# Peptides against a protein of PDB entry 4BOS, part 31

Target 1, 163 residues: chain A of PDB entry 4BOS
Amino acid sequence: PVLTRTVVPADNSCLFTSVYYVVEGGVLNPACAPEMRRLIAQIVASDPDFYSEAILGKTNQEYCDWIKRDDTWGGAIEISILSKFYQCEICVVDTQTVRIDRFGEDAGYTKRVLLIYDGIHYDPLQRNFPDPDTPPLTIFSSNDDIVLVQALELADEARRRRQ
Target 2, 163 residues: chain A of PDB entry 4BOS as posed
Amino acid sequence: PVLTRTVVPADNSALFTSVYYVVEGGVLNPACAPEMRRLIAQIVASDPDFYSEAILGKTNQEYCDWIKRDDTWGGAIEISILSKFYQCEICVVDTQTVRIDRFGEDAGYTKRVLLIYDGIHYDPLQRNFPDPDTPPLTIFSSNDDIVLVQALELADEARRRRQ

## One batch from the design tools (peptide; aimed at target 1 A10 N12 I120)

Design b1_p21_8_s2 (made by RFdiffusion4, then SolubleMPNN; from b1_p21_8, 7 letters changed)
Fold by OpenDDE base, seed 3:
Structure b1_p21_8_s2 (fold): chain B 163 residues (1-163), chain A 21 residues (1-21)
Amino acid sequence: as target 1 above (163 residues)
Amino acid sequence: AIKAEDLPVEGLDVPLPPLRP
C-alpha cells in the first residue's frame, strides 16, 4: 500500500474540503465548505469562555462572522476544532519543513487522518492498495506510525520537486 | 531514508499558525 495525495481546488476553502474528504472516507465535495464554516462558527459561538479573544485574536462574534466568509482561510484553530468535533487526530505534514503537526494527539482518539500542507494549500492523503477493487483508506489507527513515515516521505519528495 | 526514529515527537512538531495568511 502507498500513501497518495488527492489535489483539491485552491478556492480558499481547501482546508475544509480536505478535512471533509478524509473524515468521509474519500468523498471529494468542494461544496462542503459553507457548511463546514458554519459548523466551526457554531462551535465557537457555543463556548465563548473557551474560545476567547486571546485564542481567536478577535472577539468571538467577529471570528464567527469572519470564518463564515467564503474567502477566509482556516488554520490551526479550525483544525483543532474539527479534530475535537470529529473525535479524530488530524495530522498535517508540511512540505516546507518535512514535519508533522499532530492535532488531538493527547486526546486519546483511536483514529487519525492526514493532510499535506505547503504553507498556503491543504490536500488530503489516502492509502491506496495493490488490489484495484479495494477502495482507498483515509481513516487510520492512531497507532499506525507507518502512515506517518509515508507522509514524511511524500513531503520530502514534494520538497525535492520544488527545487 | 526516513526511519521511525525520524518521526517528530511531542514538542518537536512544527506548529501551524493560528490563521493562515
Scores: peptide ipSAE 0.027, ipTM 0.552, DockQ to the pose 0.034
OpenDDE base, seeds 1, 2, 4, 5: peptide ipSAE 0.021, 0.024, 0.021, 0.023; ipTM 0.583, 0.620, 0.604, 0.587

Design b1_p21_8_s3 (made by RFdiffusion4, then SolubleMPNN; from b1_p21_8, 6 letters changed)
Fold by OpenDDE base, seed 5:
Structure b1_p21_8_s3 (fold): chain B 163 residues (1-163), chain A 21 residues (1-21)
Amino acid sequence: as target 1 above (163 residues)
Amino acid sequence: AISAADLPVQGLDTPLPPRRP
């Protein structure tokens, strides 16, 4: 089995597209972004006490309007929210640092999904199998640390290719 | 489509890491 990336469009919504891809088992649908953005906004709007200006860097309402734009970027806040929503770890391997940021790692989720991040773009990761009739896997056991090693290897190779 | 009724109660158990694009 080999861990590979699926390059999604760099259309400012790559995070949402990537998350949708992995949590839906490998469905590439860039048109999912508006609904994903609305989902984030709804969750944020539902808890203005937690999602305060201190957390968001802007008022709750301003953030909700902002994140629903088609040209604004999702980041750690959105990943954290999506991890909770989908009840899975979201593991982001960073090609700049060759490390994995794990979101939801303390929540006791049984599943994890993986993204690769280069500082400005997110792509989803999938495990491909030697048997061509076996579809790629995007949802892993949270006990599968081999996939994390593979992600680090993938990131390290990506870094070496750039440098 | 995701409706408000479909949204679970969400909270963060750990501090948010720095925001990244």
Scores: peptide ipSAE 0.031, ipTM 0.612, DockQ to the pose 0.030
OpenDDE base, seeds 1, 2, 3, 4: peptide ipSAE 0.028, 0.023, 0.023, 0.029; ipTM 0.624, 0.645, 0.623, 0.651

Design b1_p21_8_s4 (made by RFdiffusion4, then SolubleMPNN; from b1_p21_8, 6 letters changed)
Fold by OpenDDE base, seed 2:
Structure b1_p21_8_s4 (fold): chain B 163 residues (1-163), chain A 21 residues (1-21)
Amino acid sequence: as target 1 above (163 residues)
Amino acid sequence: AISAADLPVTGLDTPLPPVKP
């Protein structure tokens, strides 16, 4: 079993496409972005006390309007929200720093998904199996630390390729 | 967070989570 990445379009919505891919078990659908953005906006709008200007960097309403644009980029805030919504740990491995940031690590989720990030683009990760009849795995046990090691190895190799 | 320190490969750690502008 090897961990690999699926390259999604660099269309400003790569984060949403990548998250959708992994939580849906490997479904690539770039058209999911508008609904993903709407989902986040609805969650934020539903709790203005928690999602304050201090958290968002702008007013609750301004953020909701901003995130629903088709050209704005998602980041840590959106990942945190999606982790809570899908009730899974979202692990992001950074190819520039060879580091994994774990979102939802203290929430007690039993499942984790993985993304790879290069500073400007997100892609989803999946485990491929030698059996051609076994589809790739995108949802892992939160106790599977081997997949995190594999993600770090993948990121380190990506970094070396740029050097 | 975990880093390359857990592997026989070196890497740099940053305290910042991945954020897109």
Scores: peptide ipSAE 0.026, ipTM 0.585, DockQ to the pose 0.038
OpenDDE base, seeds 1, 3, 4, 5: peptide ipSAE 0.022, 0.015, 0.026, 0.021; ipTM 0.613, 0.521, 0.614, 0.561

## One batch from the design tools (peptide; aimed at target 1 A10 I120)

Design b1_p22_1 (made by RFdiffusion4)
Pose (drawn by RFdiffusion4):
Structure b1_p22_1 (pose): chain A 163 residues (1-163), chain P 22 residues (1-22)
Amino acid sequence: as target 2 above (163 residues)
Amino acid sequence: SATAEALEAEQERKRAALEAER
């Protein structure tokens, strides 16, 4: 089986669309983004002690309004939040310098999902099977460390191809 | 603040990169 990127629209909401794709087992639905952003705002507004002005670069309310727009990019805050909400590890494979940032690293989730990130875009990763009957898989066991190795190699290859 | 500046610069970089691609 081969680790594969599926290209989602680069409409400013790719982070949310990619996370949704992988946590729902391979469903591409761009319309999920406004609701996922509202979910983020709900969680950010619920903990102003943690989501402080220092962390957000603006007031808690300003951040909530900002993330609810259809043109703002999700990042580490959003990913940390979505990992907990969905109760899975979200592994972002960064093809800029070829590394993996593992959200939910120490929460003991049983599940793991992967996104590939080039500094601008987010796309989901999935495992494809050469068997006509076996659909792609987007949720992996936390014990499954080999998929992380394959993702690092895909990151190397993706970096070479992009250059 | 430095955090606000970094956030705004990152947003502008991403917007410019997507416009160049179009």

Design b1_p22_1_s1 (made by RFdiffusion4, then SolubleMPNN; from b1_p22_1, 8 letters changed)
Fold by OpenDDE base, seed 4:
Formats: structure tokens, C-alpha cells, sequence
Structure b1_p22_1_s1 (fold): chain B 163 residues (1-163), chain A 22 residues (1-22)
């Protein structure tokens, strides 16, 4: 089995496309972003005490309006929210630092999904199998540390290609 | 630049989110 990257469009909504891809089992739908943005805004609006200005960097309402724009970037805050929503650990491997940020790490989720991040763009990761009749896997066990090692290897190779 | 500002803001957001995860 090999961990591979699926390149999604760099259209300001790559995070949402990438998350949708992995949590839906490998469905590429660049048109999913508006609904994903709305979902996040809804969650944030539902808990203004938790999602405060200290976290958001703006008022709760301002954030909700901002994230629903088609040209604003999703990032760590949105990943954290989506991790909770989908009840899975979202692991982001950074090709610049060759480190993995794990969102939902202490939540006790049984599932994890993986993204790769280069500082400006997110892509989803999947495990491909030798058998062509076996579809790629995007949802892993939270105990599968091999996939994290493979993600680091993939990121390290990407970094080396830029050097 | 606009891109640099976006990156700086994302870094702030990343720090805030990761801290909240702990």
C-alpha cells in the first residue's frame, strides 16, 4: 500500500475540498466549498462563548460572514471545527517543516484522515492498494501510525524536491 | 503583500487553534 496525494484546485477553497474528499471516502467535489463554509459558520454561530474573538481574531458574526466568502482561506480553526463535526482526527502534514499537526488528537476518535499542506495549499491523502478493484482508503484507524510515517515521508520528499 | 498578510494571519489562526486543541 502506498500513500498518495490527490491535487485539488487552488481556488481558495482547497481545504474544504480536501476535507470533503477524505471524510467522504475519496469523493472529489470542488463545488462542496459553499456548503462546507456554511456548515462551519453555523457551528461557530451556535457557540459564541467558545468561539470567541480570542480564537477567531474577529467577532463571532464577523467570522461567520468572512468564512462564507468564496475567497477566504480555510485553515487550522476550520480544521479543528471539522474534526469535531466529523468526529475524526484530522492530521495535517506540513511539507515546509515535515511535521504533523493533529487536530482532535485527545478527543478519543477512532478514525483519522490526512491532509498535506505546503503553506498555501491543502491536498488530501489516500492509501492506494495493489489490487485495482480495491478502492483507495482515506479513513484510517487512529491507531494506524504507519500512515503517519508514510505522510512524513511524502512531505520530506516534497521538501527535497523544492531544495 | 496581500499574500504575505494572508500567511501571517493564518499563522496566528494556526497557533490559536492548536492551543485550543490542547
Amino acid sequence: as target 1 above (163 residues)
Amino acid sequence: SKMAEKLEEEERRRKAALEAER
Scores: peptide ipSAE 0.353, ipTM 0.865, DockQ to the pose 0.054
OpenDDE base, seeds 1, 2, 3, 5: peptide ipSAE 0.029, 0.317, 0.298, 0.322; ipTM 0.604, 0.853, 0.843, 0.856

Design b1_p22_1_s2 (made by RFdiffusion4, then SolubleMPNN; from b1_p22_1, 14 letters changed)
Fold by OpenDDE base, seed 2:
Structure b1_p22_1_s2 (fold): chain B 163 residues (1-163), chain A 22 residues (1-22)
Amino acid sequence: as target 1 above (163 residues)
Amino acid sequence: SEMRKRLLEEEERRKRALEEAA
């Protein structure tokens, strides 16, 4: 099995497209972003005590209006929210540092998904199998540390290509 | 949209399930 990336459109919503891809088992739907932005805004608005200005960097209402824009970028806050919503660990391997940021690692989820990040763009990762009739896997066991090693190897290769 | 409706419904179901499991 080999871990590979699927390049999603380099638009302002690559994070949402990538997350949707992995949590839905490999469904590429660039039109999902507006719905996911609204979902995040709804979650944030529903709990202003937790999603405070200290967490959001802006008022709850300002954040909700901001994240629903088509031209705003998702980041760690959105990943954390999506991790909680989908009840899975979201692991982001950074090609600049060759490190993995794990979101939801302390929540006790049984599933994990993986993204690759180059500092500005997110892409989803999937495991391809030797059998061409076996579809790629995007949802892994949270105990599968081999996939994390493979993600690091993939990121390291990407970094070497840029050096 | 239908997608937004489904996602919000899933969220509510999940929240209830988590509360019951706590």
Scores: peptide ipSAE 0.041, ipTM 0.625, DockQ to the pose 0.020
OpenDDE base, seeds 1, 3, 4, 5: peptide ipSAE 0.032, 0.018, 0.041, 0.022; ipTM 0.615, 0.503, 0.619, 0.566

Design b1_p22_1_s3 (made by RFdiffusion4, then SolubleMPNN; from b1_p22_1, 10 letters changed)
Fold by OpenDDE base, seed 5:
Structure b1_p22_1_s3 (fold): chain B 163 residues (1-163), chain A 22 residues (1-22)
Amino acid sequence: as target 1 above (163 residues)
Amino acid sequence: SAMAEARAAEEARRKAALAAAA
C-alpha cells in the first residue's frame, strides 16, 4: 500500500474540497465549499467567547462574513473547526517544512485523515492498494503512525522535486 | 510571492493563537 496525493482544483476553496474528499471516503466535490463555509460561520457565531478576536484576528461577526466569501482561504482555524465537526484528527503535512500539524490530536478521536499543504494549496491524501478491487482509503486509525511516516516521505519527495 | 508570504505569516498567527487557547 502506498500513500498518494489527489490534486484538487487550485481555487480559493481547496482546503474545503480536500477535507470533504477525505472525510467522505474519497468523494471529489468542488461545489461543497459554500456549505462548508456557512457551517464554519455558524459554529463560530455560536461561541463568541471561544472564537474571540484574539483567535480570529477580527470580530466574530467580521470573521463570519469573511469566511463566507468565495475568495477567502481557509487554514488552521477552519481545519480545527472541521476536525471537531467531523470528529476526526486532521493531519496536515507541509511540503515546505516537511512537518505534520495535527488538529484534534488531544480530543481522543479514533480516526484521522491527511492533507498535504505547500504553503498556498491543500490536497487530500489517500492510501492505494495493489488489489484493484480494493478502493483507496482516506480514513485511517488514529493509532496508524505509519501513515504519518509515509506522509512525511511524500512531502520530502515533493519538496525535492520543486527544489 | 507577497501573497504566499502573507499567507504563511497569517497561518503562523492562527496556529499560535489556537495553541494558546487549547
Scores: peptide ipSAE 0.453, ipTM 0.892, DockQ to the pose 0.049
OpenDDE base, seeds 1, 2, 3, 4: peptide ipSAE 0.413, 0.042, 0.448, 0.395; ipTM 0.881, 0.690, 0.887, 0.874

Design b1_p22_1_s4 (made by RFdiffusion4, then SolubleMPNN; from b1_p22_1, 12 letters changed)
Fold by OpenDDE base, seed 4:
Structure b1_p22_1_s4 (fold): chain B 163 residues (1-163), chain A 22 residues (1-22)
Amino acid sequence: as target 1 above (163 residues)
Amino acid sequence: SRRARELEERERRRKAALEAAA
């Protein structure tokens, strides 16, 4: 089995497209972003005490309006929220540092999904199997440390290509 | 790039903020 990257469009909504891809079992739908943006805004708005200006960098309402724009970039806040929403750990391997940032790691989730991040763009990762009739896997066990190693290898290779 | 590094740092800061608040 090999961990591979599916390149999604760089249309300002790559994070949402990537998350949707992995949590839906490998469905590429670049049109998913508007609804996911609304979901983020809804969750942020639901808890203004937690999602404060200190965390958001702007008022709760301003952030909600901002994230719903089609040209704004999601980030760590969105990943954290989506981790909770989908009840899975979201692991982001960074090609700049060759490190994995884990969201939801202390929540006790049994599942994890993986994204690859280059500092600007997010893409989803999946495990491909030799049997062509076996579809790629995008949802892994939270105990599957092999996939994390493979993600680091993928990131390291990507970094070397840029050097 | 400089921009990419800045974005990465921003992401890490936001992650830390959320984890601290949780």
Scores: peptide ipSAE 0.285, ipTM 0.824, DockQ to the pose 0.045
OpenDDE base, seeds 1, 2, 3, 5: peptide ipSAE 0.056, 0.092, 0.034, 0.049; ipTM 0.707, 0.741, 0.683, 0.704

Design b1_p22_2 (made by RFdiffusion4)
Pose (drawn by RFdiffusion4):
Structure b1_p22_2 (pose): chain A 163 residues (1-163), chain P 22 residues (1-22)
Amino acid sequence: as target 2 above (163 residues)
Amino acid sequence: EAELRAYFAEEQAKREARPPPS
């Protein structure tokens, strides 16, 4: 089986669309983005002690309004929040310098999902099977460290191809 | 906790400097 990127629309919401694709087991639905952003705002507004002005670069309310727009880009804050909400490890494979940032690293989730990130775009990763009957898999066991190795290599290859 | 807060502040600043997608 081969680790594979599926290209989602680069409409400013790719982070949410990619996370949704992998946690739902391979469903591409761009319309999920407004609701996922509202979920983020709900969680950010619920903990102003943690989501402080220093962390957000603006007021808690300003950040909530900002993330609810259809043109703002999700990042680490949003990914940390979505990892907890979905109760899975979200591994972002960064093809800029070829590394993996593992959200939910120490929460003991049983599940793991992968996104590939080039500094501008987010796309979901999935495992494809050469058997006609076996659909791609987007959710992996937390014990499954080999998929992380394959993702690092895909990151190397993706970096070479992009240059 | 402080290191975690500093990490998210740094990642936010990087996001604000990021170019738009094509």

Design b1_p22_2_s1 (made by RFdiffusion4, then SolubleMPNN; from b1_p22_2, 11 letters changed)
Fold by OpenDDE base, seed 2:
Structure b1_p22_2_s1 (fold): chain B 163 residues (1-163), chain A 22 residues (1-22)
Amino acid sequence: as target 1 above (163 residues)
Amino acid sequence: MEELKEYYAKKQAELEKRPPPP
């Protein structure tokens, strides 16, 4: 099996599109971003004590309004929230540093998904199988460290292509 | 909360989008 990336639109919502892709088993839906943003806002609004200004960098309400804009970027906070919501580890491999940043790693989730990040854009990762009749896999065991190695290799290749 | 704040700050810094090079 080979780990590959699926290129999603390079808009301000590539993170959300990528997460949706992997957690839904490989469904590419660029129109999912507004709903995903609303989902995050709903979660944040539901627990103002936990999602405080100290965590968000702005008031709970300000964050909710901000994240629902179509031109704002998702980041670590959003990834963390989505990890909790989907009950899976989200691993982000960075092509600039060839490192994996893991979200939800200590939550005891049994599943993990992978994204690739180049400093500007997020794309989802999937495992392709030799059998063409076997659909690509986007959800892996949290104990599958082989996929992490493959992700690092993919990132290293991407870095070499850029350099 | 402070530990979590630091965690997010660190993760955010690592994943902060950068403008494309000129």
Scores: peptide ipSAE 0.024, ipTM 0.558, DockQ to the pose 0.347
OpenDDE base, seeds 1, 3, 4, 5: peptide ipSAE 0.014, 0.022, 0.020, 0.017; ipTM 0.410, 0.552, 0.503, 0.416; seed 1 fails the geometry check

Design b1_p22_2_s2 (made by RFdiffusion4, then SolubleMPNN; from b1_p22_2, 14 letters changed)
Fold by OpenDDE base, seed 2:
Structure b1_p22_2_s2 (fold): chain B 163 residues (1-163), chain A 22 residues (1-22)
Amino acid sequence: as target 1 above (163 residues)
Amino acid sequence: MEELKEFFRKANEELEKRPPPP
């Protein structure tokens, strides 16, 4: 099995599209972003004590309005929220540094999904199988360290291509 | 909470979507 990258549209919502892709088992839906943004806003609004201004960098209400815009960017906080919502570890491999940042690693989730990030764009990762009748896998065991190694290899190759 | 704040700060510096180069 080989870990591969599915390129999603290079818009300001690539993070949401990528997360949706992996958590839904490989469904590419570039129109999912508005719903994803609303989901995050709803979660943040529901817990203003936890999602404080100190964490958000703006008031809870301001953040909710901001994240629902179609031109605002996601980051670590959005990934963390989505990790909690979908009850899975979200691993982001960075092609610039060839490192993996793991979100939800201490939550005890049994599942993990993987994204690849190049500094300006997120894409989802999937495992393809030699058997054409076996669909690609996007949800892995949180104990599957092999997929993390494969992600690092993929990121290293991507970095080499840019050098 | 302070540890969490720093975590997000550091992570956002690395993982926040960046504007395209000029």
Scores: peptide ipSAE 0.025, ipTM 0.591, DockQ to the pose 0.424
OpenDDE base, seeds 1, 3, 4, 5: peptide ipSAE 0.023, 0.021, 0.021, 0.023; ipTM 0.582, 0.568, 0.552, 0.551

Design b1_p22_2_s3 (made by RFdiffusion4, then SolubleMPNN; from b1_p22_2, 9 letters changed)
Fold by OpenDDE base, seed 3:
Structure b1_p22_2_s3 (fold): chain B 163 residues (1-163), chain A 22 residues (1-22)
Amino acid sequence: as target 1 above (163 residues)
Amino acid sequence: MEELKKYFAEEREKLEKRPPPP
């Protein structure tokens, strides 16, 4: 079993494509972004008290309009929202720092998914199995610490390859 | 919500996409 990176298009919606990939069990759908953006906007709009200007950096309405644009970049806030929506931890391994940031770690989710981030791009991670008849796994137990170690190793290797 | 604000500020600074260097 090896953890591998699936490269998704380097468009402005790579975060959404990556999240969709892992939560849907390895389905690559770059066209999912508009729906994902609308989903986030809907969630934010539904709770203006929680998603305040202090958190969003702009008014609730301004954020909703902004995130629905096809050229705006998702980040930590969007990851947090998607973690809550899909009821799973979203673990982001950063190749620049070789660390993992876990979103939803205190929510008691039993499942986790993994993304890799290089500062300007998000990609999904998956576990491949020796058995060719066993499809790659993208959803892991929140108790599976081995996958986190493998993610760190993958990030460290990626960092070493960079000039 | 100060903890949450701080958390998002820190995480956004780290994980927000940045333009490539010139």
Scores: peptide ipSAE 0.085, ipTM 0.690, DockQ to the pose 0.406
OpenDDE base, seeds 1, 2, 4, 5: peptide ipSAE 0.026, 0.033, 0.030, 0.028; ipTM 0.561, 0.644, 0.603, 0.567; seed 5 fails the geometry check

Design b1_p22_2_s4 (made by RFdiffusion4, then SolubleMPNN; from b1_p22_2, 14 letters changed)
Fold by OpenDDE base, seed 2:
Structure b1_p22_2_s4 (fold): chain B 163 residues (1-163), chain A 22 residues (1-22)
Amino acid sequence: as target 1 above (163 residues)
Amino acid sequence: MEELKKAYAEAMEKLLKRPKPP
């Protein structure tokens, strides 16, 4: 099995498109972004005590209005929220540092998904199988550490190609 | 997109009814 990258559009919503891709089993749908932004805003608005200015960097209301714009970028906060919503660990491998940031690692989820990040753009990762009749896998066991090693290797290769 | 909206709404309802994991 080989871990591969699926390039999604380089728009302001690549994080949302990438997350949607992996949690839905490999469905590319850039049109999902507006609703995912709305979803995040609704979650944040529902718990102003937890999602405070200290966490958001702005007021709860300001954040909700901001994240629903089509030209704003998601980051660690949004990944954390989506991890909780989809009840899975989201692992982001960074090609600049060749490190993996794990979101939801202490939540006890049984599933993990993987994204690759280059400092500005997110793409989803998937495992391809030798059998052409076996569809690519985007949802892994949270105990599958091999996929993390493969992600690091993929990121290192990507870094070398850009340098 | 309508189906997505419905799915998100249902999932949201379930999420808000339980404690969020750390």
Scores: peptide ipSAE 0.035, ipTM 0.644, DockQ to the pose 0.026
OpenDDE base, seeds 1, 3, 4, 5: peptide ipSAE 0.025, 0.007, 0.023, 0.023; ipTM 0.645, 0.390, 0.598, 0.562; seeds 3, 5 fail the geometry check

Design b1_p22_3 (made by RFdiffusion4)
Pose (drawn by RFdiffusion4):
Structure b1_p22_3 (pose): chain A 163 residues (1-163), chain P 22 residues (1-22)
Amino acid sequence: as target 2 above (163 residues)
Amino acid sequence: AAAEERAAAAREEEARLLEEAA
């Protein structure tokens, strides 16, 4: 089986669309983005002690309004929140310098999902099977460290191809 | 301006990836 990127629309919500794709087991639905952003705002507004002005670069309320727009990009704050909400490890494979940032690293989730990130875009990763009957898999066991190795290599390859 | 440049670069890169996948 081969680790594969599926290209989602680069409409400013790719982070949410990619996370949704992997956690739902391979469903592409761009319309999920507004609701996922509202979920983020709900969680950010619920903990102003943690989501401080220093962390957000603006007020808690300003950040909530900002993230609810259809043109703002999700990042580490959003990913950390979505990892807990979905109760899975979200592994972002960064093809800029070829590394993996593992959200939910120490929460002991049983599940793991992967996104590929080039500094501008987010796309979901999935495992494809050469058997006509076996659909792609987007959710992996936390014990499954080999998929992380395959993702690092895909990051190397993706970096070479992009250059 | 930086956001517009980033959105344009994102569209170009998407189109490149879809051509490779073809």

Design b1_p22_3_s1 (made by RFdiffusion4, then SolubleMPNN; from b1_p22_3, 7 letters changed)
Fold by OpenDDE base, seed 2:
Structure b1_p22_3_s1 (fold): chain B 163 residues (1-163), chain A 22 residues (1-22)
Amino acid sequence: as target 1 above (163 residues)
Amino acid sequence: AEAAARAARARELEARLLAEQA
């Protein structure tokens, strides 16, 4: 079994497409972004006291309008929200630093998913199996630290290719 | 109701992230 990258479109919604891919078990749907953007906006709007201007960098209402646009990029706030919504740890391996940022690591989730990030673009990661009849795995045990090592190796190789 | 619950759960992750970055 080997960890591989599935390249999703380099559009403004690559984060949402990538998250959807891994949490749904390997379903590539670039059209999923509008619904996911609305979901995040709904959650943010539900708690204006916490999701303040200090957190969002803009007013709660401005953020909600902003994130629902089709040309705005998601980041750490959106990953945090999606991690909790899907009740899984979201691990992002960064090819620039060759490190993993873990979202939801202290929440006690039993599942984790992995993304690869180059500073701009997000892609999902999956584990392929030798048996072609066994579908790729995108949802891992939170105890599976081997997949994290494999993700780091993948990121290191990606960095070397760009240098 | 569910939206509020999701927001509360998300706050924990965001708070942790901000604390780690501080």
Scores: peptide ipSAE 0.032, ipTM 0.626, DockQ to the pose 0.024
OpenDDE base, seeds 1, 3, 4, 5: peptide ipSAE 0.030, 0.027, 0.024, 0.030; ipTM 0.644, 0.611, 0.618, 0.619; seeds 1, 3 fail the geometry check

Design b1_p22_3_s2 (made by RFdiffusion4, then SolubleMPNN; from b1_p22_3, 12 letters changed)
Fold by OpenDDE base, seed 1:
Structure b1_p22_3_s2 (fold): chain B 163 residues (1-163), chain A 22 residues (1-22)
Amino acid sequence: as target 1 above (163 residues)
Amino acid sequence: MEEERRQREAKELEKELLEEQA
């Protein structure tokens, strides 16, 4: 089994496309972003005490208007929200630092998904199997730490290619 | 409550991760 990267379009919605891909078991839907942006805005608007200005960097209302734009980039707060919504741990491996940021790690989720991040662009990760008849895996056990090691190796290789 | 504690911890983690990615 090999962990591989599926390149999604390098548009402002790559995070949303990548998350959708992994949580849906490997479905590429480049048109998923508008609805996902609305979902995030709805969740944020529903709990202004939790999603405060201290967390958002702007007022709750300003954030909701901002994230629904088609040209704004998702980041850590959006990943955190999506982790909670999909009830899974979202692990982001950074090719610049060769570190993994784990969202939802203390929530007790049984599933984890993985993204790769280069500082500006997100892509989904999947496990490919030697048997061509076995479909790639995008949803892993939260106890599968081998996939995290493989993600770090993939990130390190990506970093070396840029050196 | 355990859930309240978890939520507070989650908020702090989100702030840290936002700062690291900013």
Scores: peptide ipSAE 0.024, ipTM 0.588, DockQ to the pose 0.025
OpenDDE base, seeds 2, 3, 4, 5: peptide ipSAE 0.022, 0.020, 0.022, 0.022; ipTM 0.611, 0.592, 0.605, 0.608

